# Peptides against a protein of PDB entry 3J47, part 131

Target 1, 121 residues: chain A of PDB entry 3J47
Amino acid sequence: IRLTNQLKSLKGLQSKLKDVVEYLDKVINKELPINHTILGKLQDVFNLLPNLGTPDDDEIDVENHDRINISNNLQKALTVKTNDELMVIYISNLVRSIIAFDDLIENKIQNKKIQEQRVKD
Target 2, 26 residues: chain B of PDB entry 3J47
Amino acid sequence: NAQYHLLVKQGDGLLTKLQKYGAAVR

## One batch from the design tools (peptide; made by RFdiffusion4, then SolubleMPNN)

Design b2_p29_1_s3 (from b2_p29_1, 19 letters changed)
Fold by OpenDDE base, seed 5:
Structure b2_p29_1_s3 (fold): chain B 121 residues (1-121), chain C 26 residues (1-26), chain A 29 residues (1-29)
Amino acid sequence: as target 1 above (121 residues)
Amino acid sequence: as target 2 above (26 residues)
Amino acid sequence: SELEKQLEEMNIILSNVHELLKKIEEQKK
């Protein structure tokens, strides 16, 4: 039962990761804004992953151990990949925020210059 | 991973500087 | 003069942003 649940969770994670990758590609291409809800769900999945990798000490037969190790390695690899993707999204959002703020500063400076010129005239 | 973390830290530093300038322009 | 100083500071920030963007692009290659 636990292994089946882990496999289902992993498959669910894989599907979500695929969706995230597709979303990330669209965000990188500036086609879509970042969806914070997707990011939050991914973070929740990652917070649950460390708990999926702790084998409870119960006597599960050696044959299941290899499958568990492969599953854990795959989960770890998927976690790393998703973390990297999330970092790329974060950096992209940060850059966009910086650009938007730069434009705001420039607009404010220009507005002040226009007001000063109107007072001098 | 380490390179991405470095980039994030650099970006955060720039954002902080930008915020200070935005406050000075007000 | 104060506005000119602000513009200079903004240009420095923009230059730093461009450098970071370039580094990100280099990592994608």
Scores: peptide ipSAE 0.292, ipTM 0.836, DockQ to the pose 0.061
Fold by OpenDDE base, seed 1:
Structure b2_p29_1_s3 (fold): chain B 121 residues (1-121), chain C 26 residues (1-26), chain A 29 residues (1-29)
Amino acid sequence: as target 1 above (121 residues)
Amino acid sequence: as target 2 above (26 residues)
Amino acid sequence: SELEKQLEEMNIILSNVHELLKKIEEQKK
């Protein structure tokens, strides 16, 4: 039962990862806007990946070791790529927030100047 | 990765400065 | 004088933002 659920979850994850990669490629190509919901779900998936990477010490036959290493390396590479994309989005949002805050500060300064001028009149 | 982390750190530093400025303007 | 200091601080922040944006754009190329 647990193993079957893990396999089902892995298949679901694989399908979602494929969809995310396709989505990310479209976003990179500026074909689609960034969907924060998809990115959030992806982040949740990756936050669960360390829990998936606990090797249950089950005797994995030597022939599967190369496939597992390739899968782990691919998963790691995909995680890194996704992390990089999330970082770009994070930085972009941060910069936007900074600009908006700067504009707010400037508006506040201008309002103070107007008030000070009115008090002098 | 390291360059992105550096960029994030720089952004966080800037955000902190903005927060301090916003607090000073209040 | 205090307002001038605030404007200077804002200009420093804006300059830093512009530099960060420039670095982001350079990484996109």
Scores: peptide ipSAE 0.267, ipTM 0.830, DockQ to the pose 0.062
Fold by OpenDDE base, seed 3:
Structure b2_p29_1_s3 (fold): chain B 121 residues (1-121), chain C 26 residues (1-26), chain A 29 residues (1-29)
Amino acid sequence: as target 1 above (121 residues)
Amino acid sequence: as target 2 above (26 residues)
Amino acid sequence: SELEKQLEEMNIILSNVHELLKKIEEQKK
């Protein structure tokens, strides 16, 4: 049961990671806004992933222990990769916000120039 | 991880500069 | 003079943003 749940969680994480990559590509290409729901779900998965590795005290046979360790290492690696992808999304959003703010500042400068020109006329 | 943190820090620095610029234009 | 300083600051910000975007794209590969 635990191994099956770990494998299911890993597959879910892999699928979400793929979705995040696809989403990141769309965000970079300015095709889609950030889906906060996907981000939230991914964050929830990250918060749940450490809990999937909590050894409940049941006597797991040595062969299962090696599989669990491999699964945990893979889950950890996927978690790191997903965190990196989320961070890329965050930075992309930050950059977009900066660009939007720069455009706003430029618009203010232009408006000021227009007002100064109107006063001279 | 370290490269990513560096990128975040650079982004935050840019945001701070942008905020200062916005305050100066106001 | 003040406007020129503002334009220079904006260009610095834009350049830094461009560099950040480039690094993000490199991490996606």
Scores: peptide ipSAE 0.283, ipTM 0.835, DockQ to the pose 0.061
Fold by OpenDDE base, seed 2:
Structure b2_p29_1_s3 (fold): chain B 121 residues (1-121), chain C 26 residues (1-26), chain A 29 residues (1-29)
Amino acid sequence: as target 1 above (121 residues)
Amino acid sequence: as target 2 above (26 residues)
Amino acid sequence: SELEKQLEEMNIILSNVHELLKKIEEQKK
């Protein structure tokens, strides 16, 4: 029972990861917009993943080791790619906030100039 | 990672300058 | 004079923003 539930949970996780990868590929190809909620959840998942790059020295049979290594390398590459995308989103939001603030400052300066001109008239 | 952190740091620095300017204009 | 100083500071900030935007665009290529 416990092992079967763990296997089912792992399969569910694998399916979700596949869906995320497919979504990310569509975003990279500019077919779909970036969903910030999905990326945030994905980041949380990756942060909870044990460092897949530490080979746990445990007796995992050599034949499964190559498949696991390829999967781990792919997952690491996907993690890096996701981090890069999140970084771009963060910086883009930062820049947008800066531009909006600059526009606010300029509007305030213009309003002040108009008010000073009205007092002189 | 290092380039990312540098870019984030530059953005934060710009935000700080912008905040100071906004406070001075108020 | 004080307003001129504020405009100069704003122009410096805007220039820095443009530089950051350019760096982001270069990283997206």
Scores: peptide ipSAE 0.291, ipTM 0.835, DockQ to the pose 0.059

Design b2_p29_1_s4 (from b2_p29_1, 16 letters changed)
Fold by OpenDDE base, seed 1:
Structure b2_p29_1_s4 (fold): chain B 121 residues (1-121), chain C 26 residues (1-26), chain A 29 residues (1-29)
Amino acid sequence: as target 1 above (121 residues)
Amino acid sequence: as target 2 above (26 residues)
Amino acid sequence: SELDEKLKEMEIELKKVHELLEEIEKQQQ
């Protein structure tokens, strides 16, 4: 039962990571805005991931050590990959904030120029 | 990890300044 | 005007943001 639940959780995580990558690719391509709800749920999953890997100290047969090392390496690789994805999301949000700020500045400059022209007329 | 956290902290500080500025310009 | 002063402050902060972005891009390469 416990091993089956871990495999199911891992498959769920893998599917979710795939969905995140596909979403990130769409954000990079400017097709979709960043969904803060997806990001928050992803962060929550990552904060819970260390709890999914607590070695309960019960008798692990030597054949399970290689599978656990592969699982831990996969979890580490997934954690690194997700940290990289979170970094890309963060940078994308930062760039979007800068662009929005630049547009705000330009709009303020244009509005001021229009007001100055109206006062001269 | 430490460099990543430092980078994130610097970026968050900058984002906070940007937000404060955007609020002051409105 | 007070608005021009705020606009100049904004331009300075934007330059700092841009420099920080360039440093982040450099760390990813």
Scores: peptide ipSAE 0.280, ipTM 0.843, DockQ to the pose 0.071; fails the geometry check
Fold by OpenDDE base, seed 3:
Structure b2_p29_1_s4 (fold): chain B 121 residues (1-121), chain C 26 residues (1-26), chain A 29 residues (1-29)
Amino acid sequence: as target 1 above (121 residues)
Amino acid sequence: as target 2 above (26 residues)
Amino acid sequence: SELDEKLKEMEIELKKVHELLEEIEKQQQ
């Protein structure tokens, strides 16, 4: 039962990571805004991932240990991949914020130039 | 990882500069 | 003029950030 739940959770995480990648591509292409709810849910999944890798101390049959180690390595690899994706989202948002502020500053400079010209006329 | 951290650091540096400009334009 | 110069520096750094984002996107394909 626990292994089946871990596999289901891992498949769910893999599907969600794929959805995040697709979402990131749409965000990079400016087709969609960042969905903070998706990002928050992804972060929650990551915060729960370390808990999915802690075996409760009950009966380790040796044959399950290799499968658990492979699963933990895959979970770690998926965690790294999603951290990288989250990082791309963060940078993309940072860049957008910087562009928006640059445009705001340029607009203020232009408004100041227009006011200075009106005082000279 | 290292390239990403460098990129984040550069972005944060830009944001800090931009904040200083926004304060100077006020 | 000093503000315009620093805005230009920011634009250059923004271009570098965009280039790095494109490289990361290319590594995800």
Scores: peptide ipSAE 0.303, ipTM 0.852, DockQ to the pose 0.061; fails the geometry check
Fold by OpenDDE base, seed 2:
Structure b2_p29_1_s4 (fold): chain B 121 residues (1-121), chain C 26 residues (1-26), chain A 29 residues (1-29)
Amino acid sequence: as target 1 above (121 residues)
Amino acid sequence: as target 2 above (26 residues)
Amino acid sequence: SELDEKLKEMEIELKKVHELLEEIEKQQQ
């Protein structure tokens, strides 16, 4: 039962990670804004993941311990990968905000130049 | 990790400059 | 003019951020 639930959770995480990657690609391509709700839910899943990997000090049979360690290493690797993806998302949003603000500044500069020209005429 | 931290630091630097410009344009 | 100069500096830094993003994308392949 526990192993089946872990595999199901891992498959669910893998599917969500794929959806996040696809979303990231759409964000990089400027096709969609970042859904902060999806990001928040993903962060919540990651904050819950560390609690899945504390082996209680019960005598877990050596074969199960190796499988748990491999699973924990894989979960850690997946956590790192998703943190990196979330980071790319964050930076992409930052870059978009900077570009939008640059455009706003340029528009204000142009408007100021137009007003100065109107005062000279 | 190091390249990431560098990128984040550069992004934060740009954001700080952006905020200063926003204040100067107001 | 000073605001235009500052805007140009920000554009240069924005280009550096884009280059770093492209390097991260290359590391993910």
Scores: peptide ipSAE 0.302, ipTM 0.850, DockQ to the pose 0.063
Fold by OpenDDE base, seed 5:
Formats: structure tokens, sequence, C-alpha cells
Structure b2_p29_1_s4 (fold): chain B 121 residues (1-121), chain C 26 residues (1-26), chain A 29 residues (1-29)
């Protein structure tokens, strides 16, 4: 029962992670805006993943050591993947902020040029 | 990690330039 | 004159932001 539930949870997480990657690709391509609520919930799920793979210190049979190493390696790989996704989101938001600021600057330059022309007329 | 830090550093550099520009426009 | 100097500073910083944006786009490709 416990192992089956862990495998089901892992499959669910893998599916969710795929959906997140697809969502991030759409955000990078400017097809969809970033939903901060979805992103925050995903971050919370991944911050809990380290806690989902810590076996309580019960009976270390030698067969558990290989399973623990596989679980830790998978957890580490998932953490790295999550960090990469968070990075892509951060960069995408930064690029959007830069573009918005460039547009603001250009608008201010144009407004100043219009005012200078009005004073000369 | 190193590529991530490089990308974040470039982004922070852009943000800093943007902030300096916003201050110069005031 | 002071306004013209501020406009020149703005144009220089806008060019720097554009160059950095292009570099970020190249790293995403």
Amino acid sequence: as target 1 above (121 residues)
Amino acid sequence: as target 2 above (26 residues)
Amino acid sequence: SELDEKLKEMEIELKKVHELLEEIEKQQQ
C-alpha cells in the first residue's frame, strides 16, 4: 500500500511537472501570461518533495540502501529540474520588465521632443 | 549552477541599468 | 541645455538595455 501510493504520487508529480514545462514554454513564447498562483503552488509542491523522500530512520536493510540512493538521486534530479524552471520564469519576468521599461523610456523621450517642438512654435 | 548564476548576473546587470536610467529620467 | 543632456543620457542607457536584451535572447536560442 505505502509503496503503491508513493509510485502513484511520483507519477502524478511527473505528469504535473510535464504540464508545468509545457506552460513555461507557452510563457516563454508569449502565448500565455505567467500565473503566479499556479507557480507558487508548484513551488510549494517541490519544496515538500524533499520531505516526501526522507525515509524515517526505520530498519536499514541492504535492499533499502539502493532504494534510498535511487530515491535521493531522483529527488536531486527533480530539485535541479525545478530550479531550472524557476530560473526560466525569473528570466522571462526580467525580460518583460526590461521591455516595459524601454517602452516607458521611449514614451518619455517622445513626450519631451513634442514639448520642445511646442515651445519652438 | 554556473550557467544559472551567469544568467542571473546578466539579468541583475540589466535591472541595475534600468534603475539608473529611471533615476536619470526623474 | 540640461534637458538635452538628460535626453542624451537616456538614449545611451536605452542602447545598453537593448544590447543586453539581445544577448539574453541569444542565450535562450
Scores: peptide ipSAE 0.272, ipTM 0.836, DockQ to the pose 0.054

Design b2_p29_2_s1
Fold by OpenDDE base, seed 3:
Structure b2_p29_2_s1 (fold): chain B 121 residues (1-121), chain C 26 residues (1-26), chain A 29 residues (1-29)
Amino acid sequence: as target 1 above (121 residues)
Amino acid sequence: as target 2 above (26 residues)
Amino acid sequence: DLKLRDQMLEQVLRQIEELKKLQEELQKE
C-alpha cells in the first residue's frame, strides 16, 4: 500500500511537472501569461517535499539508509530542477517586462518626435 | 546557484538601465 | 540625442538575448 501511494504521488508530480514544462514552453513562445495558481501549487508541493523525506522516527533498519539517501538525492534533484524552472519563469517574465517597457519607450520617443515636427511646421 | 545569481543580477541590471532610459525619455 | 537612444535600445536588446541564452543553458541542466 505505501509503495503504491508513493508511486502514484510520484506519477502525479511527474504529470504536474510536465504540465508546468508545457506551460513554460507556451510562455517562452509568448502564447500565454504565467498562471500564478500553477506556480503557487508547484511551490507548495516543493515546500511539502522536505517533509515527505524526513523519516518518521519509527523504523531504524540499516537497509532503509540507502533508500533514504536515494530519496533525499531525488528530492534534492527535484528541488534543483524546480528552482531552475522557477528561474526560467522569472527570467521569461523579466524579459517580457523589459520588451514591453522598451516598446513603451520607443512609442514615447516617436510621439515626442511627431509633436516636435508639428510645432516646427 | 552561482549561474542563478548571475542571471538574476543581469536581469536586475537590465531592468535598472531600462528604468533610467524611461526616466530620460520623460 | 536620438542616436544615444538607439544605442541604449540596442544595448538592452543584446542583454535580453544574453539572458535568453543563459535561460537555455539552465534548461539543458
Scores: peptide ipSAE 0.319, ipTM 0.846, DockQ to the pose 0.029
Fold by OpenDDE base, seed 4:
Structure b2_p29_2_s1 (fold): chain B 121 residues (1-121), chain C 26 residues (1-26), chain A 29 residues (1-29)
Amino acid sequence: as target 1 above (121 residues)
Amino acid sequence: as target 2 above (26 residues)
Amino acid sequence: DLKLRDQMLEQVLRQIEELKKLQEELQKE
């Protein structure tokens, strides 16, 4: 039962991670704004991943210690990968916000130049 | 990790300059 | 006044280009 639930959770995480990567590619390509709902769900999955890898302290036989260490290393690697993806999301949003603000500033400068020219005529 | 923090710091630096520019254009 | 604004705009544009390069480096890892 635990291995089947871990495999199902891992498949769910892999599917969500794929959806996030596909969403990130659309964000990088400027096709879509960052979906705060996808970001929130990714954070929730990330916060639930540690809880799926913490055995409730009741009954783990000593023969599974090597399998638990492999699971913890894989969880840590997935954690790092998820952090890197969240970072690419954050930077992509930051760059988009900066470009939009730059365009706003340029438009304001142009409007001011047009007003100053109309006062000289 | 280190390159990550560098990228975030550069982004925050740019955002701060952009805010100063927006305030000077106002 | 206008020249100082144009210089500040150019500084922001250069920093956007630096951030884009750093984003591309991070995507290659």
Scores: peptide ipSAE 0.324, ipTM 0.850, DockQ to the pose 0.030
Fold by OpenDDE base, seed 2:
Structure b2_p29_2_s1 (fold): chain B 121 residues (1-121), chain C 26 residues (1-26), chain A 29 residues (1-29)
Amino acid sequence: as target 1 above (121 residues)
Amino acid sequence: as target 2 above (26 residues)
Amino acid sequence: DLKLRDQMLEQVLRQIEELKKLQEELQKE
C-alpha cells in the first residue's frame, strides 16, 4: 500500500513538473504570466519530501537498501531539478520586472521631453 | 551551482542599477 | 543631464541582453 501511494505521488509530481516546464516555456515565450499557485504547490511538495525519505527503522532487508539508496538519489536529483526550475522561474520574473521598469523609465523620459518641448513653445 | 550564483548576482546588479536609474529620472 | 540618462539606459539594456543570453545558456543544459 505505501509503495503504490509513493509511485502515485511520484507520477503526480512528474506530471506537475512537466506542467511547470510547459508553463516555463510559455513564460519564456512571453505567452503567459507566472502562476503563483503552481509555485506554491511545488513548494508544498518540497516541504513534504523530507517525510518521504525516512525509512521506518524496522526492515533492513539488504535488497531494500539498494532500492532505498536509488530512491534517495532519485529524490535528490528531482529536488535539484526542481530547484533549477524554480530558479529559472525566479530569473524570468526578475527579467520581466526589469524590462517593465525599463519601459516605465523610458516612458517617463519621453513624457518629460514632451513637457519640456511644450514649455519652450 | 556556480553559473547559477553568477546569474543571481548579475540579476541583483541589474536591479540595483535599475533602482539608481529610476531615482535619477525622478 | 539627458546624455547621462541615455547612457544609463543603454547600460541597463546591455545588462538585460546579457541576462537573456545567460538564461538561454541555462536552457541548453
Scores: peptide ipSAE 0.306, ipTM 0.842, DockQ to the pose 0.029
Fold by OpenDDE base, seed 5:
Structure b2_p29_2_s1 (fold): chain B 121 residues (1-121), chain C 26 residues (1-26), chain A 29 residues (1-29)
Amino acid sequence: as target 1 above (121 residues)
Amino acid sequence: as target 2 above (26 residues)
Amino acid sequence: DLKLRDQMLEQVLRQIEELKKLQEELQKE
């Protein structure tokens, strides 16, 4: 029962990770805006991953220790890489939002200058 | 980590300045 | 008044360019 639930949870996590990667690719390609709710849930998953990688105490066989250490190191490296990619996307969207706001300010200034000229004529 | 926090802090500083500029233009 | 607005715009543009450089540094790591 416990092993079957772990496998089901792992398959569910793998499917969600695939959906996240596909969503991130669409955001990178500018096809979709960042959904803050998806990003927040992903951050929560990553913050819980270190807690899932520390089994508190009791009995899992010494013969899997090297495979578990390699998988945990690879999973940690993939988590760090994915966090860095998410960060770059977040910054890219922040910069785009700032540029769009700057363009809006410039357009407002130009419109005000045009109105001030029309009042002087 | 440290470069990340620095970049986020710089972005927040820029957003704050841009908001002040937008308010001064209104 | 207009000169002060243009100076503030130029300051924002410089800061955007600094953020772009920092983004490029993070992409090289």
Scores: peptide ipSAE 0.298, ipTM 0.838, DockQ to the pose 0.030

Design b2_p29_2_s2
Fold by OpenDDE base, seed 1:
Structure b2_p29_2_s2 (fold): chain B 121 residues (1-121), chain C 26 residues (1-26), chain A 29 residues (1-29)
Amino acid sequence: as target 1 above (121 residues)
Amino acid sequence: as target 2 above (26 residues)
Amino acid sequence: NLKERDELLELVLRRIEELQKLMEELQAE
């Protein structure tokens, strides 16, 4: 039962990661704005990933140690992948913030030039 | 990786513009 | 490397905070 639930959770996470990647690709391509709700859900999934790999210490069957190590390595690899996706989202937000700030500065410079012209006339 | 580096490079380019404009507003 | 990635994320966070501060300074003028 627990392994089946972990596999179902992993499949659900994999599907969500795919949806986030597809969303990130659209954000990178400037096709869509960042959805903060998707980002928050991805962070929640990331924060839950470490908890999926801690077997509660109550069933140490030593014969599964290699399978547990493989599962932990896969979870670490998925955690790394999720972190890379979060980083891409974050940089996409940064780039948008920079563009918006660049536009604000340009507008301020233009307004200052217009005021300086009006004082000279 | 390559698309990520491209986005980083674009962000850095925009940061450089922002720094130039910030210096021109002072 | 996980550490290098966390350091990069922190640098980017700091840069967003710097940009936000610069936006606030620009709005206060």
Scores: peptide ipSAE 0.287, ipTM 0.840, DockQ to the pose 0.508
Fold by OpenDDE base, seed 5:
Structure b2_p29_2_s2 (fold): chain B 121 residues (1-121), chain C 26 residues (1-26), chain A 29 residues (1-29)
Amino acid sequence: as target 1 above (121 residues)
Amino acid sequence: as target 2 above (26 residues)
Amino acid sequence: NLKERDELLELVLRRIEELQKLMEELQAE
């Protein structure tokens, strides 16, 4: 039962990660704004993942240790990769916010110049 | 981790400079 | 005033380029 739930959660996470990557590609391509709600839920899932990867110290057979270590290393590698992707997105959003602010500043300056010209006429 | 924190810190520094610029242009 | 503004825009652009470079370095790891 626990393993099936973990596998289902992992498949759900993998599907969600795929949806996130596809969303991220669209965001990188400037096709969509970042959905903070999706990002927050993803962060919550990743913050819960370290707690899902600690088996409580009671009774799981020695034959699964290599598969569990490979699975934990793969989960850790996937978590790192996803954190790197999330970071790239955060930076991309920061850069976009900066560009939008620069455009706002330029628009304010142009409007001020136009107003100053109208007061001199 | 260290590169991430450096990058975030640099982004925050840029945002702060941008805010100062926006305040000076108002 | 206009000159100071253009200098500030140039500083922001330079800082955006630095952030882009850091993002590329992170993607290469």
Scores: peptide ipSAE 0.267, ipTM 0.836, DockQ to the pose 0.029
Fold by OpenDDE base, seed 3:
Order: C-alpha cells, then structure tokens, then sequence
Structure b2_p29_2_s2 (fold): chain B 121 residues (1-121), chain C 26 residues (1-26), chain A 29 residues (1-29)
C-alpha cells in the first residue's frame, strides 16, 4: 500500500511538472501571468518529498530495497527537474521586473524631457 | 546546478545595474 | 547624462536577451 501511494504521488508530481513546463512555455510566450498558487503548491510538494523518501524502519524485505532505491533515484531526478523549472520561473519574473523597471525609467525620462521643453517655450 | 548558479548570478548582476540606472535617473 | 543612460539601457536589454536565451536552453533539457 505505501509503495503504491508513493508511485501514485510520483506520477501526480510528474503530471504537475508537465503542467508547470507547459505553464512556463506560456509565460515565456507572454500569454499568461505566473500562477503563484501552482508555484506554492509545487514548493509544498517539494518540501514534502524528503518525507516521502524516509521509510519508517519497519521490516524491509530485500526485494523491496531495489524498488525503493529506483524510486528514490527517480524522485531525486524529478526534484532536480522541478528545481530547474522553478529557476526558469524565477528568472522569467526577474526579467519581467527588470523590463517593467526599465519602462518606468524611460517614462520618467520622457516626462522630464517634456517639462524641459515646456520651460524653453 | 552550476549553470543555475551562473544564471542567477547573471540576473542579480543585471538587477544591480538596473538599480544603479534608477538611482542615476532620480 | 542622457548618453550614459542610453548606454546603460542597451546593456540591460542585451542582458535580458542573454537571460531569455539561457532560460530557453534550460527548458529544452
């Protein structure tokens, strides 16, 4: 039962990672704003992932140990992949903030030029 | 990891330049 | 100085383009 739940959670995480990638593509294409709720839920899943990999120390049959190691390696690989996706989101937000700040600066420059022109007239 | 840290460092460097620009526009 | 401001804007824009490219490379992995 616990292994089946871990596999189901891992499949759910993989599906959610795919949704995050698709969302990131839409964010790169400027089609959608960042969904902070999806990001927060993903981050919560990651904070819970280390706890999903701690077996309670009760009765490991040797045949389950290889499956647990494979699942932990896959979980680690998925964690890395999502850290990379979260990074892409973070950088996209940083770039957008920079562009918005640049536009604000340019608007301030233009307003100053208009005021200087009005003082010369 | 290394490419990540490089990219973050590059973003922080850009943010710092932008802050200097904003201060020069004030 | 308007010239120094325009040069700084150009540097920011170029760096944004570099960050976008690195983001696309990371997404392709």
Amino acid sequence: as target 1 above (121 residues)
Amino acid sequence: as target 2 above (26 residues)
Amino acid sequence: NLKERDELLELVLRRIEELQKLMEELQAE
Scores: peptide ipSAE 0.281, ipTM 0.843, DockQ to the pose 0.030
Fold by OpenDDE base, seed 2:
Structure b2_p29_2_s2 (fold): chain B 121 residues (1-121), chain C 26 residues (1-26), chain A 29 residues (1-29)
Amino acid sequence: as target 1 above (121 residues)
Amino acid sequence: as target 2 above (26 residues)
Amino acid sequence: NLKERDELLELVLRRIEELQKLMEELQAE
């Protein structure tokens, strides 16, 4: 019963991670706006993931270890991939914010030049 | 990891320049 | 003052281009 519930929870988490990746791809492609609440929850999940990977319990049976290690390595690889995608999104948003700020600055410079010209006329 | 840290450091550097510019435009 | 602002804008634009290049490099891996 406990192991079956853990496997079901892990499959549910994997499905949700896939949905998040698909959402992130749509956001990168500008098909959907970024939902900050989804990003925050995903960051919380990643901050909780480091507790799943301490290999400091020596000696549990070699034959079940290969399937658990393959699952943990796959989940770690999926976590790294999702972190990379999140970082690309974060940088894309940072770049957009910087461009918008640069445009705002240029607009302020132009407005100042227009005011200086109006005072000179 | 190293590329990640480089990219974050570059983003922070740009944010700092942006803040300095915003202060100079005020 | 105006010249220093134009130089700051150019530095920001160059830095945006560098960040875009790094983003492309990260997407290519």
Scores: peptide ipSAE 0.268, ipTM 0.839, DockQ to the pose 0.030

